# Peptides against a protein of PDB entry 5TUV: the designs that were tried, part 206

Target 1, 107 residues: chain A of PDB entry 5TUV
Amino acid sequence: KEVIDRLRYLKAEIEDLELKERELDQQKLWLQQSIKNVMDDSINNRFSYVTHEDICNCFNGDTLLAIQAPSGTQLEVPIPEMGQNGQKKYQINLKSHSGPIHVLLIN
Target 2, 107 residues: chain B of PDB entry 5TUV
Amino acid sequence: AQECQNLEVERQRRLERIKQKQSQLQELILQQIAFKNLVQRNRHAEQQASRPPPPNSVIHLPFIIVNTSKKTVIDCSISNDKFEYLFNFDNTFEIHDDIEVLKRMGM

## One batch from the design tools (peptide; made by RFdiffusion4, then SolubleMPNN)

Design b2_p29_4_s4 (from b2_p29_4, 13 letters changed)
Fold by OpenDDE base, seed 4:
Structure b2_p29_4_s4 (fold): chain B 107 residues (1-107), chain C 107 residues (1-107), chain A 29 residues (1-29)
Amino acid sequence: as target 1 above (107 residues)
Amino acid sequence: as target 2 above (107 residues)
Amino acid sequence: EKLAYSFTLDLTSLHPSFNSAEVEKELEE
């Protein structure tokens, strides 16, 4: 029956797509590891920085904070709620587990 | 048949997911290229200057950028070990990843 | 505490930009 043939075709295609998806997942994992290796390289790590000028060129007319922290640092922004003073609180929470956090005021 | 329709929906779902994963993979590749370009730029710059930049003049990866109005009042509470930071803003703010910064820099 | 936004610093992960004003607007709607 035509329907049966269509079902068989679709099932086969879905199976192929599943294989492709797993392949992509593997590639992503490989690439992520590659990126880590590149960034952890002593030479690359030494030169893995941006300047104040770089940041200023990316943003205009604002106060800019540059927060450097170790990989794995957790950033959290709570939902704004009314504060004690009657104003909404806007917060950023940072938690590092492997090293100190450094903050630079760009402008 | 209903089963045929269900499989077609699943097929489409998988196709979209694969497309997304392919896009993400491409983005990671571009990020790696951007990073390498950054490193190359900095190496060249330091060679020309014959010295590394001052420690507080650069922001080492990984980092984030927080931008807010110049009128925004920012308070910061820091733990003794500098592993925890609490930022309080009296107004809204934006957070940008270092990856986005590299993009904006044209790396 | 319910969070409006959270992520872990990781150069191998993509994170969209965050605008607290937009989130606030969405919560008010």
Scores: peptide ipSAE 0.497, ipTM 0.898, DockQ to the pose 0.864
Fold by OpenDDE base, seed 3:
Structure b2_p29_4_s4 (fold): chain B 107 residues (1-107), chain C 107 residues (1-107), chain A 29 residues (1-29)
Amino acid sequence: as target 1 above (107 residues)
Amino acid sequence: as target 2 above (107 residues)
Amino acid sequence: EKLAYSFTLDLTSLHPSFNSAEVEKELEE
């Protein structure tokens, strides 16, 4: 009888958790839409940038590449494999579908 | 008894997923706030300067930052339309999202 | 080709930072 009661309790709790998870999924969807609306605003879009100084303040001592690309651009990093020259291939592949990619070297 | 154990495992799994989703929502909210702060900063700066920054002096969102050693040799192949980029490195690298940059900037 | 890392640039999605050196270490385990 105690086991039966525990089972019933657990099933009810799991059902409540399922509802909570769906609620969070919906909240995420609405929040994502809100972010899109804010970023697509003409004024916000005009001022949605960082400077070279901003980047340099965040990083130091290394080579920095800033890659600006349209939303939806796909980035891929293959698993490093041995190349023809006996060295591992460290690679980044970028593919945009809506516009050009722009790369800046930050020194 | 075995059914109770199975449900308890499922309960814990769902609780962890819910916790992760709650954390992600919080991060998205902070991201939106950071973006708004960035826009306000840039708008104010341009008002004081009475001109926009030079096009090549800023990095527009969305972007990524690639960080690698100064000793790393970087080769880049670009398509004619600049829609595809292939970066080759002779050593390891790091990739940072624009969201992380905004965080580091204190936005 | 198997990928060590992949994502789409989307400001509505959160992506953790990536370190290629860490991936290599994980593959060796």
Scores: peptide ipSAE 0.489, ipTM 0.898, DockQ to the pose 0.868
Fold by OpenDDE base, seed 1:
Structure b2_p29_4_s4 (fold): chain B 107 residues (1-107), chain C 107 residues (1-107), chain A 29 residues (1-29)
Amino acid sequence: as target 1 above (107 residues)
Amino acid sequence: as target 2 above (107 residues)
Amino acid sequence: EKLAYSFTLDLTSLHPSFNSAEVEKELEE
C-alpha cells in the first residue's frame, strides 16, 4: 500500500531527526562546559562585572535592584495571592547554597 | 492511516524542537562572545584608570536585575548568613538576567 | 506553594525576562 510506503518513509525520517537532535544536545553540552571554563578563568573572573552606569543605560527611570549571587542560587516567585490586608502579595524568594547574596540599589 | 498521522505529528514535533535547539545554541555562542567582549572592555578601562573600580560601583556576574516602578515599596528580609532573601513588593515587577543586560549593552 | 516563576542562576542557561504583571493577567483570565 501507499500507506505502508509512507510509514516506512516517516519512520526513517524520524530516525534521522532523532540523530540530529542528539547531535545538537551534545553540542550544547560542550558549549556550556566551554562557557564555564571561560568564566572560571582567573583573569576573566576578575573582569566579569558591569557598572552602575551599564545597568542604568539598559533601563528607564524605574527602581532597579541588582542582585549578585553565586551560581546555583535559586529564585522563586510565588503566584500572587491576596494578603491579610487585602493586598496582593508580590514576592521574590532567593536561596543560595554556596555563598552570600549581595543586593544593590541602582537608582 | 491513523499511525501515519501520528508519525507525521511526531515528525513535526521533532522538527520544531530541533529548530528551537539550534536557536538556543546560537544564543549561547553569542553570550560567550558578549562575555569576552565585556572582559576586554573592563580590562582596558582599568588599565587606563590605573586602578580597579570602587568595590560598590560594580556588579559581578552572575546577577539579576529587578525592575519596578518608582512608586513601588520594597521590603527585604535577610537570613543571618545572607544565604536567603525574601523581597516583598506592593506592586508588580520585572526580572532580567545578566545575559539580557549584556545584550542591551551591545556587547 | 505554587510558583509563578522559578529558575536557578546559571550563566550556561537561557532565562527569559519575567514580568509579574503579565503572569498575573494570564492567571486571571
Scores: peptide ipSAE 0.492, ipTM 0.898, DockQ to the pose 0.867
Fold by OpenDDE base, seed 2:
Structure b2_p29_4_s4 (fold): chain B 107 residues (1-107), chain C 107 residues (1-107), chain A 29 residues (1-29)
Amino acid sequence: as target 1 above (107 residues)
Amino acid sequence: as target 2 above (107 residues)
Amino acid sequence: EKLAYSFTLDLTSLHPSFNSAEVEKELEE
């Protein structure tokens, strides 16, 4: 009896959780669309930037590269492999599909 | 008994996913707020200065930040179509997205 | 080519910070 009741309870709860998860997924999609709309607004887009000072205040003691790229740009970091000189290759690959990539040296 | 255990594991898995999705929603909300605050800050700053910042003095969203040691040698290669970039580092690096930067800025 | 890290720039997505050193250590373990 106890096992049967527990099974029924668990199955019902899992079904409820599935519904909740789907609800959260929909909320995420809605919010994502909202964010896109806000960011695509002409005025907001005009002012959607940070300064060099902003970046420097967030990071100290390092060389900083700021890479501006269109949404949808793919970033890849290969597994480091030994190079011809016995040096490991640390790489970042960027591929844009909709516009140029702009790189700024901040520090 | 085994079936109960399996369902309990599934229940827990779903609960964890729901928790993660709830956290992601919260982060997206904060992101939207941070972005709006950024826009307001920049609008106010430009109004006070009566001019926009120089184009190369700001980093427009979306962007990423790459930080590495000041001793790290960085090479950049650009493809013929200028849509592909290859960065080579002789040492390790870190990547941070614009969302994290806004958070660090306290937006 | 196997990747240590990959993502698509998207303002509506959340991506954790990436430390190549940490990932490298994890891959070697």
Scores: peptide ipSAE 0.481, ipTM 0.895, DockQ to the pose 0.841

Design b2_p29_5_s1 (from b2_p29_5, 17 letters changed)
Fold by OpenDDE base, seed 4:
Structure b2_p29_5_s1 (fold): chain B 107 residues (1-107), chain C 107 residues (1-107), chain A 29 residues (1-29)
Amino acid sequence: as target 1 above (107 residues)
Amino acid sequence: as target 2 above (107 residues)
Amino acid sequence: SPPLEIEYSKILDLSSEPQPPYKAKDLSF
């Protein structure tokens, strides 16, 4: 019946799409590793920086902090809640496991 | 049949995921290109200057940018080894990653 | 209002509760 044929067609297409999705997942992993390899190269690492001017050109902010931390540093931004004094708390928590964190005031 | 409708929904769901993953792959490619362009720019600049930039004039990747009002009071608590940071703000702030900065720089 | 954020999974990981820092410092970086 037409319904049975449609079911068979859809099942076959879904199987093909599943293969395509897995292919894309592998490509993502490959690209991520490629980026990591490029960034970890000694020469590239030496030149992997931006300047104060670069940052100032990118933002019209009032106060700009640049926070440099090793890859894998943990970042936490809690949902603002009322503190003991009745003021909302706005926080950034950082935890590095492989090296010190460096902070620069840009503006 | 209900089964046919269910499979059509599943097919559409997979197609949307594939589309999203293809877009994500394009972003990864652009990130790698942007990084390579940054490295080339910096290498050329240092060659012309015949010296590296001063240590506190550059921000090494990876980093984040925090943007807040000039009126915002910022307090920072730091561990002895500088592996842990707690930032307290008395008002709201914005966070931007290095990828966004590279995009804004036109890399 | 909450702070404006983007995803940092490639450079920084989302974390559990960090341990309290031991030293307070004025921002003069």
Scores: peptide ipSAE 0.032, ipTM 0.851, DockQ to the pose 0.061
Fold by OpenDDE base, seed 5:
Parts: sequence; C-alpha cells; structure tokens
Structure b2_p29_5_s1 (fold): chain B 107 residues (1-107), chain C 107 residues (1-107), chain A 29 residues (1-29)
Amino acid sequence: as target 1 above (107 residues)
Amino acid sequence: as target 2 above (107 residues)
Amino acid sequence: SPPLEIEYSKILDLSSEPQPPYKAKDLSF
C-alpha cells in the first residue's frame, strides 16, 4: 500500500513537472523573440556597439581581437592536435552566411 | 520497489532541468536589460558629442573577443568575400562573447 | 581569388596565461 501510494504521488509530481518545463520552454521562446525584436529595431541597432575603450577597460595587457560578425555566424574551435612540426594547433574557424566578418586588433 | 526508485530518479532529473531553465531565463532577462542600457548610454554619449563615434573605434554587436598573450603569433586567412576566417595561434587563447563583455562593463 | 593571409606578431611581457574554451558556438545574442 505504501509503495503504491508513493508511485501514484511520484507520477503525479512528474506530470506537474512536465507542465512546468513546457511553460519555461515557451517563456524562453517568447523572451528570445523579444530580445530579437529589440535588437532589430532600427534605432537600437544603430546604437548597439561597444567602444575600443570599453574593451580595453575589460581586459588588461593581452593581445585582443575583436571579431564582429552577423548573427548565425558559425564559430568552430577544434580540439588542439599535434601539427607537422610537433606543435599543437590552436585554431578558430569562422563561417558567416549573411555578411562579412570584421576584425579589429586591440593592444 | 525498483519502479519507485526509477521514478524518483526521473523526478530529480526533471527538477534539475527546470532549475537550469530558470537560470537561463534569468540570464536572458539580464541580457536584454544590459543591451537596453548600452543603447541608452550610446545615444546619450552621441548627443553630448554631437557626432557619431569614428568608424573603427567601435565594435558592433554581435561580436566576440579573443585574448591571448602578446607573445602569441597569430596567422589569419581570410576568404575573398570575408565570409570565412581561419585563425592559427601558436599558443592558447580565450574567447569571450559580447554578453560577458557587457557584464564586465557593468551594463 | 585566393584568401588573404595576415600575420600578427608581438613580443611583450604579460602576467596572464589564457585558457581556451574549445567548443563550437553560433554567434548570436
């Protein structure tokens, strides 16, 4: 009897959790669309930038590459492997489908 | 009973997913707020300066920041249309997205 | 047309050693 009651309780709770998870999924979709709409606004888009100074203030002393690319640009960072000369390969691959990529060297 | 134990595991799994999704929603909200604050800052700054910033002084969203040692040698291959980039580093590097940068800026 | 190649070389004393996050990412907000 106790086991049966526990099973019923757990099944009911899982069902409630499924509903909650679906609700959160829908909220995420809504919020993502909201963010997209805000960013796609012509005025917001015009002012959606950071300055060279902003970046310099966020990082100290290193060589910095600022890479601007369209949304949906694919970024791949392969697992480092040994090269022909015995040196590990550290790589970044970028592929845009909607526009050019722009790179700025900082520091 | 084994069935009861299985359901308890499933319940816990769902609870963890829900917790993760709640955290993701909170992050999205903060991202939207940060973006709006960025836009407001830039609008105000340009109004005060009575001019837009110089073209090469700003990085438009979306972007990433790559940082590495100043001793790191970076080779970059760029396609003719600038849609594809290949970066080769002789040492390790870090990648930071625009969201993290906005956080560091206090937006 | 063949791709352009650019080389970056700097020699400075730095105190930080970056650790790479090796994963694929789709650039988006």
Scores: peptide ipSAE 0.029, ipTM 0.851, DockQ to the pose 0.045
Fold by OpenDDE base, seed 1:
Structure b2_p29_5_s1 (fold): chain B 107 residues (1-107), chain C 107 residues (1-107), chain A 29 residues (1-29)
Amino acid sequence: as target 1 above (107 residues)
Amino acid sequence: as target 2 above (107 residues)
Amino acid sequence: SPPLEIEYSKILDLSSEPQPPYKAKDLSF
């Protein structure tokens, strides 16, 4: 039956797609590890920074905070809720486990 | 047949995931290139200046940028070891990661 | 409107709860 043939075709195609998806997943993992290795290299790490000028060139006319924190630092941005004073709470919570956090006011 | 229709939906679902994964891989490649370009730029700049930049003039990766209105009042509470930060804003803000900054820098 | 959020899967972990902070301090310039 034509329907049976179509079923067989679709099943075979899905199997091929599963293989392709797993291949891409593996490639992603390898690439992520490669990026980590490049960033953790002593020479690259020494030069892995941006300047105040760089930041100012990327943004126009607002207050800019630069927050440098170790990888794995936890970031929380609660959904704004009404506070005790009737004002919405706009918050950022940061928690590092591996080193200090540094905050710079750019402008 | 219903089974054929189900498999066709599954096929399409997998195709979309594959497309997304391919796009994500491209982004990672571009991120790695941008990082390498940043390092190269900074190495060259320091070579020309014959000195590293002042400590508080640069932001080391990884970092985030918080952008808010010039009128926004920001309060910051910090732990003794600087491992925890609590920011309170009286208005909305935007967060940008270092990847976006590098993109905006044209790296 | 709420603040804009982005995914920081590469550098930061999202959805954390901080411990009570100890000291209020001005930002570094």
Scores: peptide ipSAE 0.030, ipTM 0.853, DockQ to the pose 0.065; fails the geometry check
Fold by OpenDDE base, seed 2:
Structure b2_p29_5_s1 (fold): chain B 107 residues (1-107), chain C 107 residues (1-107), chain A 29 residues (1-29)
Amino acid sequence: as target 1 above (107 residues)
Amino acid sequence: as target 2 above (107 residues)
Amino acid sequence: SPPLEIEYSKILDLSSEPQPPYKAKDLSF
């Protein structure tokens, strides 16, 4: 009896959790769409930027590159491998499909 | 019973997924708030200055930041349409997305 | 050590390898 009751309880709880998970998935979808709409707004888009100062305040003592690329740009960072000259290859590969990539050297 | 144990494992799995989804949702909320705050800041700043910032002084979203040592040599290869970039570094680097930057900015 | 990278699910994807660019340029932007 105890085992049967426990099984029934667990099954019911799992069903409730499944509903909760689907609810969260839906909320995420709506929020993502909301963010997209906010970012795509012409006024918001006009002001959707950070300054060199902003970046410099976030990082100290490094060489900083800012790479602005359209959403959907493909980023690849290969695992460093030994090159022909015995030097490890540290690379970033970028491929955009919707527009040009813009790069700024901050410092 | 073994069936109870299996369901308890499944229950725990779902609870963990729900927790992760809740955290992701909270992160998205913070992203939206940060973006709105950024837009508000920039709008106010431009109103006060009565002019937009110089074009090359700002980094438009979406973007990434690459930071590396001041000693790191960076080479860049660019396609003719600027849709493809290959960066070569002679040392390690770090990548940060715009979301993290906004967090560091306190947005 | 390998470079530090993060996931850019909203900005970037890792679905394909880019083609090598045609022109090398010193990074002085």
Scores: peptide ipSAE 0.031, ipTM 0.850, DockQ to the pose 0.068; fails the geometry check

Design b2_p29_5_s2 (from b2_p29_5, 15 letters changed)
Fold by OpenDDE base, seed 3:
Structure b2_p29_5_s2 (fold): chain B 107 residues (1-107), chain C 107 residues (1-107), chain A 29 residues (1-29)
Amino acid sequence: as target 1 above (107 residues)
Amino acid sequence: as target 2 above (107 residues)
Amino acid sequence: SPPPKIEHSITLDLSSVSRPPYKSKDLSF
């Protein structure tokens, strides 16, 4: 009887958790669409930028490259493999499909 | 009973997924707020300056920041249409997305 | 189709200090 009661309780709780999970999934979808709409707005898009100063304030003592590319641009960072000279290869591959990529040296 | 144990495991997995989804949702909310704050800041700044910033003085979203040592040698190959970029580094680097930058900016 | 010709190459050689860690990624903007 105790085991049966525990089973019944667990099944009911799992059902409630399933409902909660679906609710969260829907909320995420709605929020993602909302963000997209806000970013795609012409006025917001015009002002959707950061300055060199902004970046410099976030980082120090390093070489900083800012890479601006259209949405949908593919960014590939291969796993470092040993080159012919015995040195690991560190690479970034970028492929845009909708417009040019722009690179800025910040520091 | 074995069935109780199985359901307990399932319950725990669902609880963890829910926790993760809640965290992701909160993160999206913060992203939206940060973006709106960025837009507001830039609008105000341009109004005060009575002009937009020079084209090469700002980094438009979406973007990434590549951070590496100033001792790192970077080779960059660019296609004629600037749709493809290949970066080669002789040492390690970090990549930060625009969302992380906005966080660091305190947006 | 093969990628377009590479018409421009730049080499950045900077003298200063700090290097961050490498992480493998495959992302889209």
Scores: peptide ipSAE 0.043, ipTM 0.848, DockQ to the pose 0.053; fails the geometry check
Fold by OpenDDE base, seed 4:
Structure b2_p29_5_s2 (fold): chain B 107 residues (1-107), chain C 107 residues (1-107), chain A 29 residues (1-29)
Amino acid sequence: as target 1 above (107 residues)
Amino acid sequence: as target 2 above (107 residues)
Amino acid sequence: SPPPKIEHSITLDLSSVSRPPYKSKDLSF
């Protein structure tokens, strides 16, 4: 009887947890859409930028590139493998579908 | 007994997933707040200056930051329409997204 | 050399994307 009761309890709890997990999944989707809506607002979009100073304050010492690309741009960073010359390939591949990509050298 | 143990393992797995999802939701909320703070900062700054910043002095969201040694040779190949970029580095690099930058800025 | 470090980035496979000819270009300051 105790084992049967424990089984019933665990099954009921798992069912409740499944409901909670689905609720959290929906909340995630809602928040993602909310963020998108806020960013796509015409006024917010006009002011959605950082400055060179902002970037320099966040990083130091090395060469910094800022790559601005439209939302949905595809980013590929291949695993460094030996090229035909016997040198490792360190690459970034970008593909945009909705607009041009802009690159700035910060320092 | 064995069935109870199996269900307890499943329960624990679901509890951990729920915990992870709750953490992810908190991160999304912080991202939204950071973005709103960025917009407010920029609006105030432009009001005080009575002009927008120069076009090439700002990086519009979304963007990424590439950090590499000053000794790294960077080759950038761009498609005619600027929709595709291929970067070649002769050494390692780091990539940071705009979310991390906003965090580092204290937004 | 160690592999590149990626923070808060998602790598997408672009193998299916047709690649046009590329031109070398100077970066903007």
Scores: peptide ipSAE 0.031, ipTM 0.847, DockQ to the pose 0.054
Fold by OpenDDE base, seed 1:
Structure b2_p29_5_s2 (fold): chain B 107 residues (1-107), chain C 107 residues (1-107), chain A 29 residues (1-29)
Amino acid sequence: as target 1 above (107 residues)
Amino acid sequence: as target 2 above (107 residues)
Amino acid sequence: SPPPKIEHSITLDLSSVSRPPYKSKDLSF
């Protein structure tokens, strides 16, 4: 009887948790769409940028590349492999499908 | 019994997922706030200057930042239409997205 | 050397993407 009662309790709790998890999933989708809508707004889009100074304030002492690309651009960072020259290769591959990629050397 | 134990494990798994999802939602909210703050800052700055910034002085979202040593040699190859880029580094690098930058900016 | 670090970046597989001819180019400042 104790085991049966515990089973019933746990099953009921799990059911409640399932509902809560689905609710959170829906909220996530809503927020993601909201963010997209805000960013796609013409006025917001016009002002959606950072400056060189902003980047320099976030990082110091190193070489900084800023790569601006359209949403959906594919980014690949292959696992470093030994090259023909005996050196590990460190690479970034970018492929855009909707517009050009812009690269700036900041520092 | 064993069935109770199995359900308790499932319960715990679901609780952890819920916690993670709650954290992700909070992060999305903060992203919205950061973006709105960025837009507001830039609007105010342009109003004060009575002009938009020069095109090459800003980085439009979305973007990524590549950070590497000052000694790192960077080779860049691009397609004719600038839709595809290949970067080669002779050393390691770090990649940060625009969200990370906004966080570091205190937005 | 340790592998590169990726912070808050999404890595996508480009295995299906064709490789066009590339031009060597200096980065813009």
Scores: peptide ipSAE 0.032, ipTM 0.850, DockQ to the pose 0.055
Fold by OpenDDE base, seed 5:
Structure b2_p29_5_s2 (fold): chain B 107 residues (1-107), chain C 107 residues (1-107), chain A 29 residues (1-29)
Amino acid sequence: as target 1 above (107 residues)
Amino acid sequence: as target 2 above (107 residues)
Amino acid sequence: SPPPKIEHSITLDLSSVSRPPYKSKDLSF
């Protein structure tokens, strides 16, 4: 009896959790679309930038590259492997499908 | 008994997923707020300056920041159309997305 | 995807800074 009651309880709770999870999924989708709409707005897009000063305030003392690319650009960072010269290869591969990539040296 | 244990495991799995999704939603909300604040800041700044910033002085979203030692040698190969970039570093680097930068800026 | 024809190759060699740790990343913009 106790086991049967526990099973019934757990099944009911899992069903409730499924509903909650679906609700959260819908909310995420809505919010993602909302963000996209805000960013794609012509006025907002015009002002969607940071300055060199902004970046310098966030990072100190190192070489900083800013890479601006269109949405959907693929960023790949392969696992470091030994190169032909015996040193580890540290790489970044970028592939855009909708426009050119722009790179700026900050410092 | 075994069925009960299986359901308890499933219950816990769902609870963890829900928790993760809730956290992701909160992060998205913060991203939206940060973006709106950025736009507002830039609009105000340009109004005060009565001109837009120089083109090469700003980084438009979306972007990433690559941080590496100033001792690091960086080789960059670029396709003709600038749709593909291959970066080679002789040492380690860090990548930060625009969201993290906005957070560091206090947006 | 076929490899691109590389037209430009630049080398950046900049003076002394601290070394950041490597973090593996795979993302889309």
Scores: peptide ipSAE 0.038, ipTM 0.849, DockQ to the pose 0.055; fails the geometry check

